# Peptides against a protein of PDB entry 9GMZ, part 78

Target 1, 343 residues: chain A of PDB entry 9GMZ
Amino acid sequence: TGFPLELLTRPATERLAYFENYTVAHPRLKEVYEILMRTIAEPAGASFIFVYGASGVGKTTLRLRVEQKLTELALPKLESDRARVPVVGIEAIAPESRYFNWKEYYTRALITLEEPLIDHKFDYGVRGISRDNFGKINVESKVVAPALRRALENALIHRHPDVFFVDEAQHFGKVASGYKLQDQLDCLKSLANMTGILHCLLGTYELLTFRNLSGQLSRRSVDIHFRRYCADSPEDVQAFKSVLLTFQQHLPLAETPNLVDHWEYFYERTLGCIGTLKDWLKRVLSDALDREATTITLKDLQKRALSVAQCQKMFKEIQEGERQLSETEADVQNLRSALGLGA

## One batch from the design tools (peptide; made by RFdiffusion4, then SolubleMPNN)

Design b2_p13_1_s4 (from b2_p13_1, 7 letters changed)
Fold by OpenDDE base, seed 3:
Structure b2_p13_1_s4 (fold): chain B 343 residues (1-343), chain A 13 residues (1-13)
Amino acid sequence: as target 1 above (343 residues)
Amino acid sequence: SSFPLQIFPEFNP
């Protein structure tokens, strides 16, 4: 089991695209996927799902695969309901300014929600929002954030997606000095409540700070921790090595590289984050293909590795997030014990 | 107990 051998005769672009599109069904991804899909199907009055984990753990990959699956599952219903969009997914952009740009967020959400494959054109009732001849939304610069919000609310109600994904959602936490993070959260709550659309926010552990600010969100939110693989767990180490074994079979090179023998180095430079690993291997594969190399060497890996300083910074951020979650779990156990519920 | 290394399938949910 490996890449299609025919790829060895294909252009470098096709070989790279194969690897880019290849997703390993590793245990943590499967687990989080199953929880997320079940929660989307049966939200039980939840308005929000929070998916948090380390940067590069694979949250974007999870989102894209869920979007694909929800789209596939919706196809039979879309034949009868041409207005419906099964899922919408956007990435929150880091503001160039020290505050979250709601105008840009609403614009991107509208553009994504109304991508041209929808035969039924909806009128947003907002002046300065139009469709081009290709059905693509054009938003005039004069359109203000409150008008874009109303347009998005109307679009979400009309299109009725099963979930609205926001990737890199920790960027909602980026508020200018003097603004309250709570106001951003209340804005999102209002959008979810007004539309009746389930929101899934995917982000780093910085999303926990955002999540914890609102006791009201706690009652209407499902939390999903997308864990990295930990080197202190023999099971996690074996899973991580198995991911390396899988990737080495799916690198479209003439000679299969031995990635597994370097597992400690891969772990050191990815912190057990499979997305970081995949991105690293993609960069190395690109370099190898550009050189028409038959395989990948340790030197090729080293050339594209994250620096030790980058890894140390990322690890500190992970440890802080994992600590906060561990404390929360301990608090729950203490509460249960105090209530006379067996711990 | 060394869990055997395995080739994971493609993630096709």
Scores: peptide ipSAE 0.537, ipTM 0.913, DockQ to the pose 0.770
Fold by OpenDDE base, seed 2:
Structure b2_p13_1_s4 (fold): chain B 343 residues (1-343), chain A 13 residues (1-13)
Amino acid sequence: as target 1 above (343 residues)
Amino acid sequence: SSFPLQIFPEFNP
């Protein structure tokens, strides 16, 4: 089944919005979703979940779909417990300075956790944190990071979300000279332990450096690798071509474009990352709709493609991440063998 | 043997 044909008579904005909201249930997304949902439901004493993979693999899409599902599943309980928030999700910002801004992080987390629409208002017991007439949290500039942390700890305990999501979490690794990355990790670990709230960090392969620094965190963390599709796997190539086939049926254009015949070019410019593919197709669709075009051509695709230089840079970052994972897997096998445990 | 391409469903869990 393709897009609803009625969209062809609708405004360009509605046609674009349809494609933006459309998510393909591709095998890697489904697998990671099922693992993540199961781990959130049964953390088995884990305090952290790490979801890592290439930039543009679809981690933000995964997060948003999990947040939606957790909210839907919590609705019956929220009617009886009006203080509860089922899930909290934020994006970590790259610091303007070479050090992570904890004050901003705590402020953003509090603002996200304390949505204006929540009926039951909580008092943080911290001076300089208030709500406006619309229930929006206001944090005065004089409030220091330790006070904001205490406010967040109290809010997380009171609201009791099933998980706290942090997207782009590799930005925690941006530490100033003289500070240890370990101290940032210990700060996050302390927040999770003090609140009893499961934290899920989503990010690039730079999260592996974070994971490996704390042997104590590794004992209380679950790892989820969100893999790209690899051209050396016939099954992965078939899945990638099937994603192209699905997207071409869901582009709201009068004539169905042939994306599948160009699969090698799509693979070259996305590296098997479906988020990168979707974003590319969104840009091309927007251009086509603006021109009132009936279809998408190879020239339209080429105009919005990532440059070869961008793809080469992204591929080097992927290869380094995949190498580090392969080495970690080998280290586990070597440890098992050294312990006299079978492979 | 190229397994046939498939149309994946929408991801609405």
Scores: peptide ipSAE 0.541, ipTM 0.913, DockQ to the pose 0.817
Fold by OpenDDE base, seed 1:
Structure b2_p13_1_s4 (fold): chain B 343 residues (1-343), chain A 13 residues (1-13)
Amino acid sequence: as target 1 above (343 residues)
Amino acid sequence: SSFPLQIFPEFNP
């Protein structure tokens, strides 16, 4: 159980790539994956899925693994339907202005949707959208946001993905307040309704503010909370230690480091977020490989750790998100009690 | 009851 021992004779780049590509099937990731895959398969009239959790919990890893699995499952059907794309995933960009750049969003979505399908020309019905000689979508600067929206709607209808992923979706909410934020929600809702494509928005707890603005979205949305591991839960601590044990066996080093003995320090500097942990270990592994080191020491870990100030900031953001969810859960319980349904 | 530490499998086998 561990990394392939032949990696010890391989270049540092290959050893690092092994660890980068290695994903631990930790309980929270597995749970959220199973819920997400089931919801995509059986949306039951939902137009939206919201996946929220701490920064560095592993949402991007979840998305990428779901995209891979949906692609794998679609392969037999893609042989008969060459127009179909099984899944589309984009990252929402933090707007530079007080306004979300819908033109950029639609452009990126269109590019990502069309990139896999070099050989199949699609008429977007919009002048200034073309394919280059390599099949890449080119959007002329003169193309306006409403035209790009129509092009994306047509492309989504034609390609019919099982889901449209938007990572870092909290960025929709950062620039707009009040009516402008409602308008952004209405734009997304309209895109989902016009195309019939299920949208999955992944983001931090800031996504909850966006989710809560529309009672109409709440009726057509499924919520998935990607929780961190909590130090006040013995089961979560045991799972976190087991993740450390797994990672130490999969670091392609001559001597297996003892990460488990330092679990409290790892917890202090990751807040129970496995993505943060993996990224930390990647940096430390890269440094060790560059030095041709046989193992990783506590000093090597300390050199690449997040600062206490960074951890304190991240922890405040987590606590606020967890508080908002706890209040929502209490409101549901109060509603159930008031309805006579029991707790 | 302290659950024993375990090695988790790879997520994408």
Scores: peptide ipSAE 0.522, ipTM 0.909, DockQ to the pose 0.698
Fold by OpenDDE base, seed 4:
Structure b2_p13_1_s4 (fold): chain B 343 residues (1-343), chain A 13 residues (1-13)
Amino acid sequence: as target 1 above (343 residues)
Amino acid sequence: SSFPLQIFPEFNP
């Protein structure tokens, strides 16, 4: 089934919004979604979930779909428990400075957790944090990071989400000279322990550094690798071509473009990352709609493609992350051998 | 032959 043909008579904004909201149920997304949903339902004493993978693999799409599903599943219970928030999700901001801004992080988390739809007023126990008559959180400039942390701890306890998502979580790794990445990890660990709330950190392969720093977190964490599609795997190539075919059918254009015949070019410029592919197609679709074009051409694709230099940089970052994971798998085998369990 | 992926309600409600 393709896009609704009625979209061809609709404004460009509606046509673009359709494609933006459309999610291809590709095998890697489905696999990671099922693992993540199961882990959230049955954390088995885990305090953290780490979801790592290449930039543009689709981690934000995964988060948003899980948030939507958890909200849907909670609806019957939210009628009886008006204080509860089923899920909270934030994006960690890249600091303008060299250092992660905890004050801004706590403020954003509080604002996201305290949606206007929550009728139950919460007392933060902190002077300079207020909620207006419209439910909007106001944080005075005088409120310091330790006070915001206490307010967030209290809010998380009171709202009791099933999971707290932090997207782009590699930004916690941006520490000052002389500070250890361990101190940031201990801060997050303390927040999870004090609240009893499961934290899910989504990010690039830089999150592997967090995994390696704390043997104590390793006992209370679940790791999920969101892999890209690899051109050396026939199954992955077939999945990638099927994604292209699905997107081809869901581009709201009068003439269906042939994306599949250009699969190698799409792979070259996305490195098998479906998020990167979707963002590229979105840009190209926007340009086509602005020109009232009937289809997308190879020239239109080339105009919005990542440069070869960008792809080479991204590929080096991916290879380094995949190498670190392969070393970890070898370490597991070495550990098993050293324990006398056999390889 | 490439085939369209299945649509799951969880991804396109």
Scores: peptide ipSAE 0.040, ipTM 0.679, DockQ to the pose 0.270

Design b2_p13_2_s1 (from b2_p13_2, 6 letters changed)
Fold by OpenDDE base, seed 1:
Structure b2_p13_2_s1 (fold): chain B 343 residues (1-343), chain A 13 residues (1-13)
Amino acid sequence: as target 1 above (343 residues)
Amino acid sequence: MTELGVEPIPYVE
């Protein structure tokens, strides 16, 4: 099965949108999705979920699919509870300074949480927060971070989402001092505790440093490792080739490109990260559509590939993250052995 | 089509 052939007669924008919206349910995505959905449904007293993995592994795709599913599952209940929001998701912004901008974080969270056209006027208990005629939240510049926090706490309690997603959550850890990093963790803990809302932090392996600083979070968190495909695993190579085969059938071009024959080159320039692969193919497809090309060539791929230097940098970051996780797994095994539980 | 999208086509060598 391939793309709908009718797309070949459609505008380039529609052809590109088809591919952008197309998701391959690859094994690692499916595994992490099932774990995440189960954990959200049955948090078992957890206040946090940490989802970590390489940049471009597919964390944003995972989040969006979970948000969609949680929304679909909640639809029958939303008819009776018009105040409820099933899920809220924000992206953490990289700090421009040595300090995380909590005012901006709370503002964005409030805007995202209240963006649904909910007829219910909610009093946030904070002056300078209003809704426009379209129901969008307006936050006056005079509103201070502690007031925005209270507004967000009240909004989260009132809307009661099943989970609060924070993407790019490693940005909480980009704070210059250990004390400030602890303050960030305590702020997040307090928000989760005050609202009773499960928080899911998605990020790169830099999130592990943030995760490890809080021994208290360790007892109330679930860790989910979103692994890349590894070239040293025959099963992972087969899965990666299968993804390439699937993408080549779903590129809305007159002639199906042979991507699978170039799997090693795709692996070299994606490091087994399917998000990186999809973004690469999207750029190449856009170029091909702009040229009204019938297919994609190796030269077209090469023009939009990440440089070897970029791949080398990304690979070092991946190796460091994978090393830290392997050490943690070994520490768990050593602890179990020392406790007499067996390896 | 699954909840996640389309199942990948099995690659057979």
Scores: peptide ipSAE 0.269, ipTM 0.869, DockQ to the pose 0.891
Fold by OpenDDE base, seed 2:
Structure b2_p13_2_s1 (fold): chain B 343 residues (1-343), chain A 13 residues (1-13)
Amino acid sequence: as target 1 above (343 residues)
Amino acid sequence: MTELGVEPIPYVE
C-alpha cells in the first residue's frame, strides 16, 4: 500500500510531514529495536547499553521509537505514580571547547526530566533551580556542576526512568586525552550506579573507544551494533531495494518515482544507511513540493545527493569502525584458543 | 503499522 491519496489535495507542509513521520521497519532497525527493548526490560545487572553504528544508519529513529514504546507501556503505571517518568532522552552536543561541558549536560538532563506537565514539583535540594509559571525548569548561572549533578541524581531516583538515553554520545569522546575520556566515563558510571538508572549511549563507531578505555564498563554494558546494509550481501541488497520500493510508494506525489531502478546510485550516496537515504529523500521531496512537481527525477536526486567526497569520508569512518569490531571478534577467538576453549 | 512503523514491501526481481 502507498501513501493516503488524500494527501495529494493537502498542503505541501502536510505532505512533507507525512513522509518525515513515516518510518520503514527495515530488518536492521527491527533487530536492534528488539535487542534494545529486551535489554531495557532485562538489563541483567548492566548499567550501560552502547548502540553504535554509522552516522545516518537510523539511531535517532531507533531511540524515538523506543521512547514511544516505553511511554506507551508505562501509561497504566503513570496513572498511579505521577512522579514517574518512563524514559528520558537527551542529545549530547559537541563541546565548543576541548572539554565536555558537564554543567550544560546536567542542565539539559534536568530540563528533559522535568516536563512542565509533571504535576508533582520535586525539590532538588539545590538553590537556584526553579520552575517558571509554565512549570519549566530554570537553572540560574550561579549553580555549579556538582550541585546540578546532585539535582540530577535526585531527579533520576525520584522519576525512576527505565532508561536514560544519550544520543550523539560520541561527543563525550571529543577530549584532548584518553585520561580525560576515562574521567568522563567514570563520571557517567558513577551517575548510573548512584541512581540505579540504566544508561543507553547511542552514537557513531567512536563509541568503541569507550569500550576499550573501561574494562569495568565492559562488564556492566551491553553492546548493540547497528549495522548498515552491505552491497556484498545479496540479502542486504534485497533489503535495501525493499526499503527504496517502500519509500517510493510513500512519497506523496502524483506520480510514483522509480527509485528502485537507481538503487546502485542510492547505495553509492548513502553507503547502505537508511537514515541518510530518508534525509536525502526528504530534501528532494521538499524541493518537489515547492515546485508543485508531479514526481521526482534523477536530476532532482542529484541536486540533493551527498558529494562523492563526503561519501568517501563517511565510508572511511565506517570501514575503520567495522575493522575495529572485526579485530575485537578475532581477539575473543584468540583468547578462547589461548584458554584451551574450542573456537 | 507495526511498533516500528511499516514493514518494507518485499522486493521481487
Scores: peptide ipSAE 0.274, ipTM 0.870, DockQ to the pose 0.891
Fold by OpenDDE base, seed 4:
Structure b2_p13_2_s1 (fold): chain B 343 residues (1-343), chain A 13 residues (1-13)
Amino acid sequence: as target 1 above (343 residues)
Amino acid sequence: MTELGVEPIPYVE
């Protein structure tokens, strides 16, 4: 089934919003979702979950769907426990400076955790943190990072979410030295230990550098690899074509564009990353709607495609990440063989 | 509609 045909008579904003809100439950997304939901329900003493994969693979979509599901599952309990927040999710911001801004991180985490819908007022125990009459958190400029950390620890303990999501978590690794990266890990580890809250870090393959620095985190972490679709796998190519066919039928245009016939070009410019594909199609759809076009052409696609140079850069980053993971898998096999467990 | 959204339409050659 395609998009609702009545959308063709609706404003461009509604047509675009339909496609923006449309999610294909593609095989890799479903697999990672099931693993992540199971791990959140049964963390088995884990303090961290690492979800890593290529930029644009769909990690933000995964996070948002898990946040939605955890919220839905918590609704019956939230009626009795008005202090509880079922899930909290933030995006880590790339620092403008050489160092991660912890003050900004803690402030954003507090603001996200203390949504206006929470009737239960919480005292952060920190001067200069207040809640206005609309329930919005205000943090005065004089509040220092250690005080904001204590406020966040107290808020996480009080609200007791099932998981704390940090998207784009590779930005914690953007520090000038390996020692500073260890300090960042120890800071996150301390926050998870002090609160008892499960942390899920979603990021690019740069997150592997973060994971590998702490053998202590490895004992208390679950790793989830969100793989792209690979052109050398017939099953992955079939899945990618199925996603293209699905998006083709759900573009709210008068004439259904033939995306599947151009699957190789879509693969070349997305590297098998469905998030990159969706974002590309959103841009092209927006342009088509602005022109009142009946369909999308190859020329329209080419106008909004990533450049070959951008794709080559992204592909090198993916290959390096996939190589590091392959080496880790080989190391596990070598360790098992060395232990006499058999390969 | 599944928890994740819509299942992809199988591509048949």
Scores: peptide ipSAE 0.264, ipTM 0.866, DockQ to the pose 0.889
Fold by OpenDDE base, seed 5:
Structure b2_p13_2_s1 (fold): chain B 343 residues (1-343), chain A 13 residues (1-13)
Amino acid sequence: as target 1 above (343 residues)
Amino acid sequence: MTELGVEPIPYVE
């Protein structure tokens, strides 16, 4: 059980690509995947799904796997409905300015939704949106955000995806001075309501701010917490060690490195986040391949580790998010008790 | 290979 040994004779680029494409189906990823797939299949009148968790927990990996599965499941239906797109996934960009760029968001969403391979070219009814000879959408600089929104609404209605994914969705919380975060939520809510398309927002614990601001969104949202592995849980430690063992065997190196013996150091520098772990190992693997090294050493790991200061900052953000969730659970119990409902 | 990828190898102490 390990990487294909033939990779040892292949170029460094292919060896790195193997590891990049390798995904461990760890317990937390499996749990969240099953909940998310079930919720997409049976939204029960929900307009939003919020998937929140630590930075580097693996939310992007989750999204990509769900997108792949939804595409595979839709293939038989796409033969009869050539206008349909099964799923749309974008990443929200961190604004260079202190405010979220809706024009850029709508443009990216529209470009992603209107892939060149779609046989049915739709006229969006918006001047300054065209297709090139390759079917790629071109948006002229003169097109304003409200026009792009209408184009996206029309495209979403016609393409009817099962879900619209927005990764790094905490960036919607970046509002200019004098604007309310509520206005951003109302924009998203309006887009979901006008299109009838289920939206899934993936992001950090900053998404909890969105949850708390709108009691109306809370009635039409499903929350999914993508937890990290915790060192105070024996089961979580065992799962984390199992992931390390698995990555150890799937690093395409001549000599298998002993990562598991350093599990505490890996935990210290990843905070139990598997995405952070994979990204770290990817950087270290790249360095090892560039040097034609036979294995990875502790010194190689240390060179690419996050600093203690970075880990301390990330841990504070995690603790605040986990605290807010724990308080919410306690508040629910207190509310139930106050209502005379059994705990 | 599962739909999610490869199941982790169980760590046994």
Scores: peptide ipSAE 0.276, ipTM 0.870, DockQ to the pose 0.889

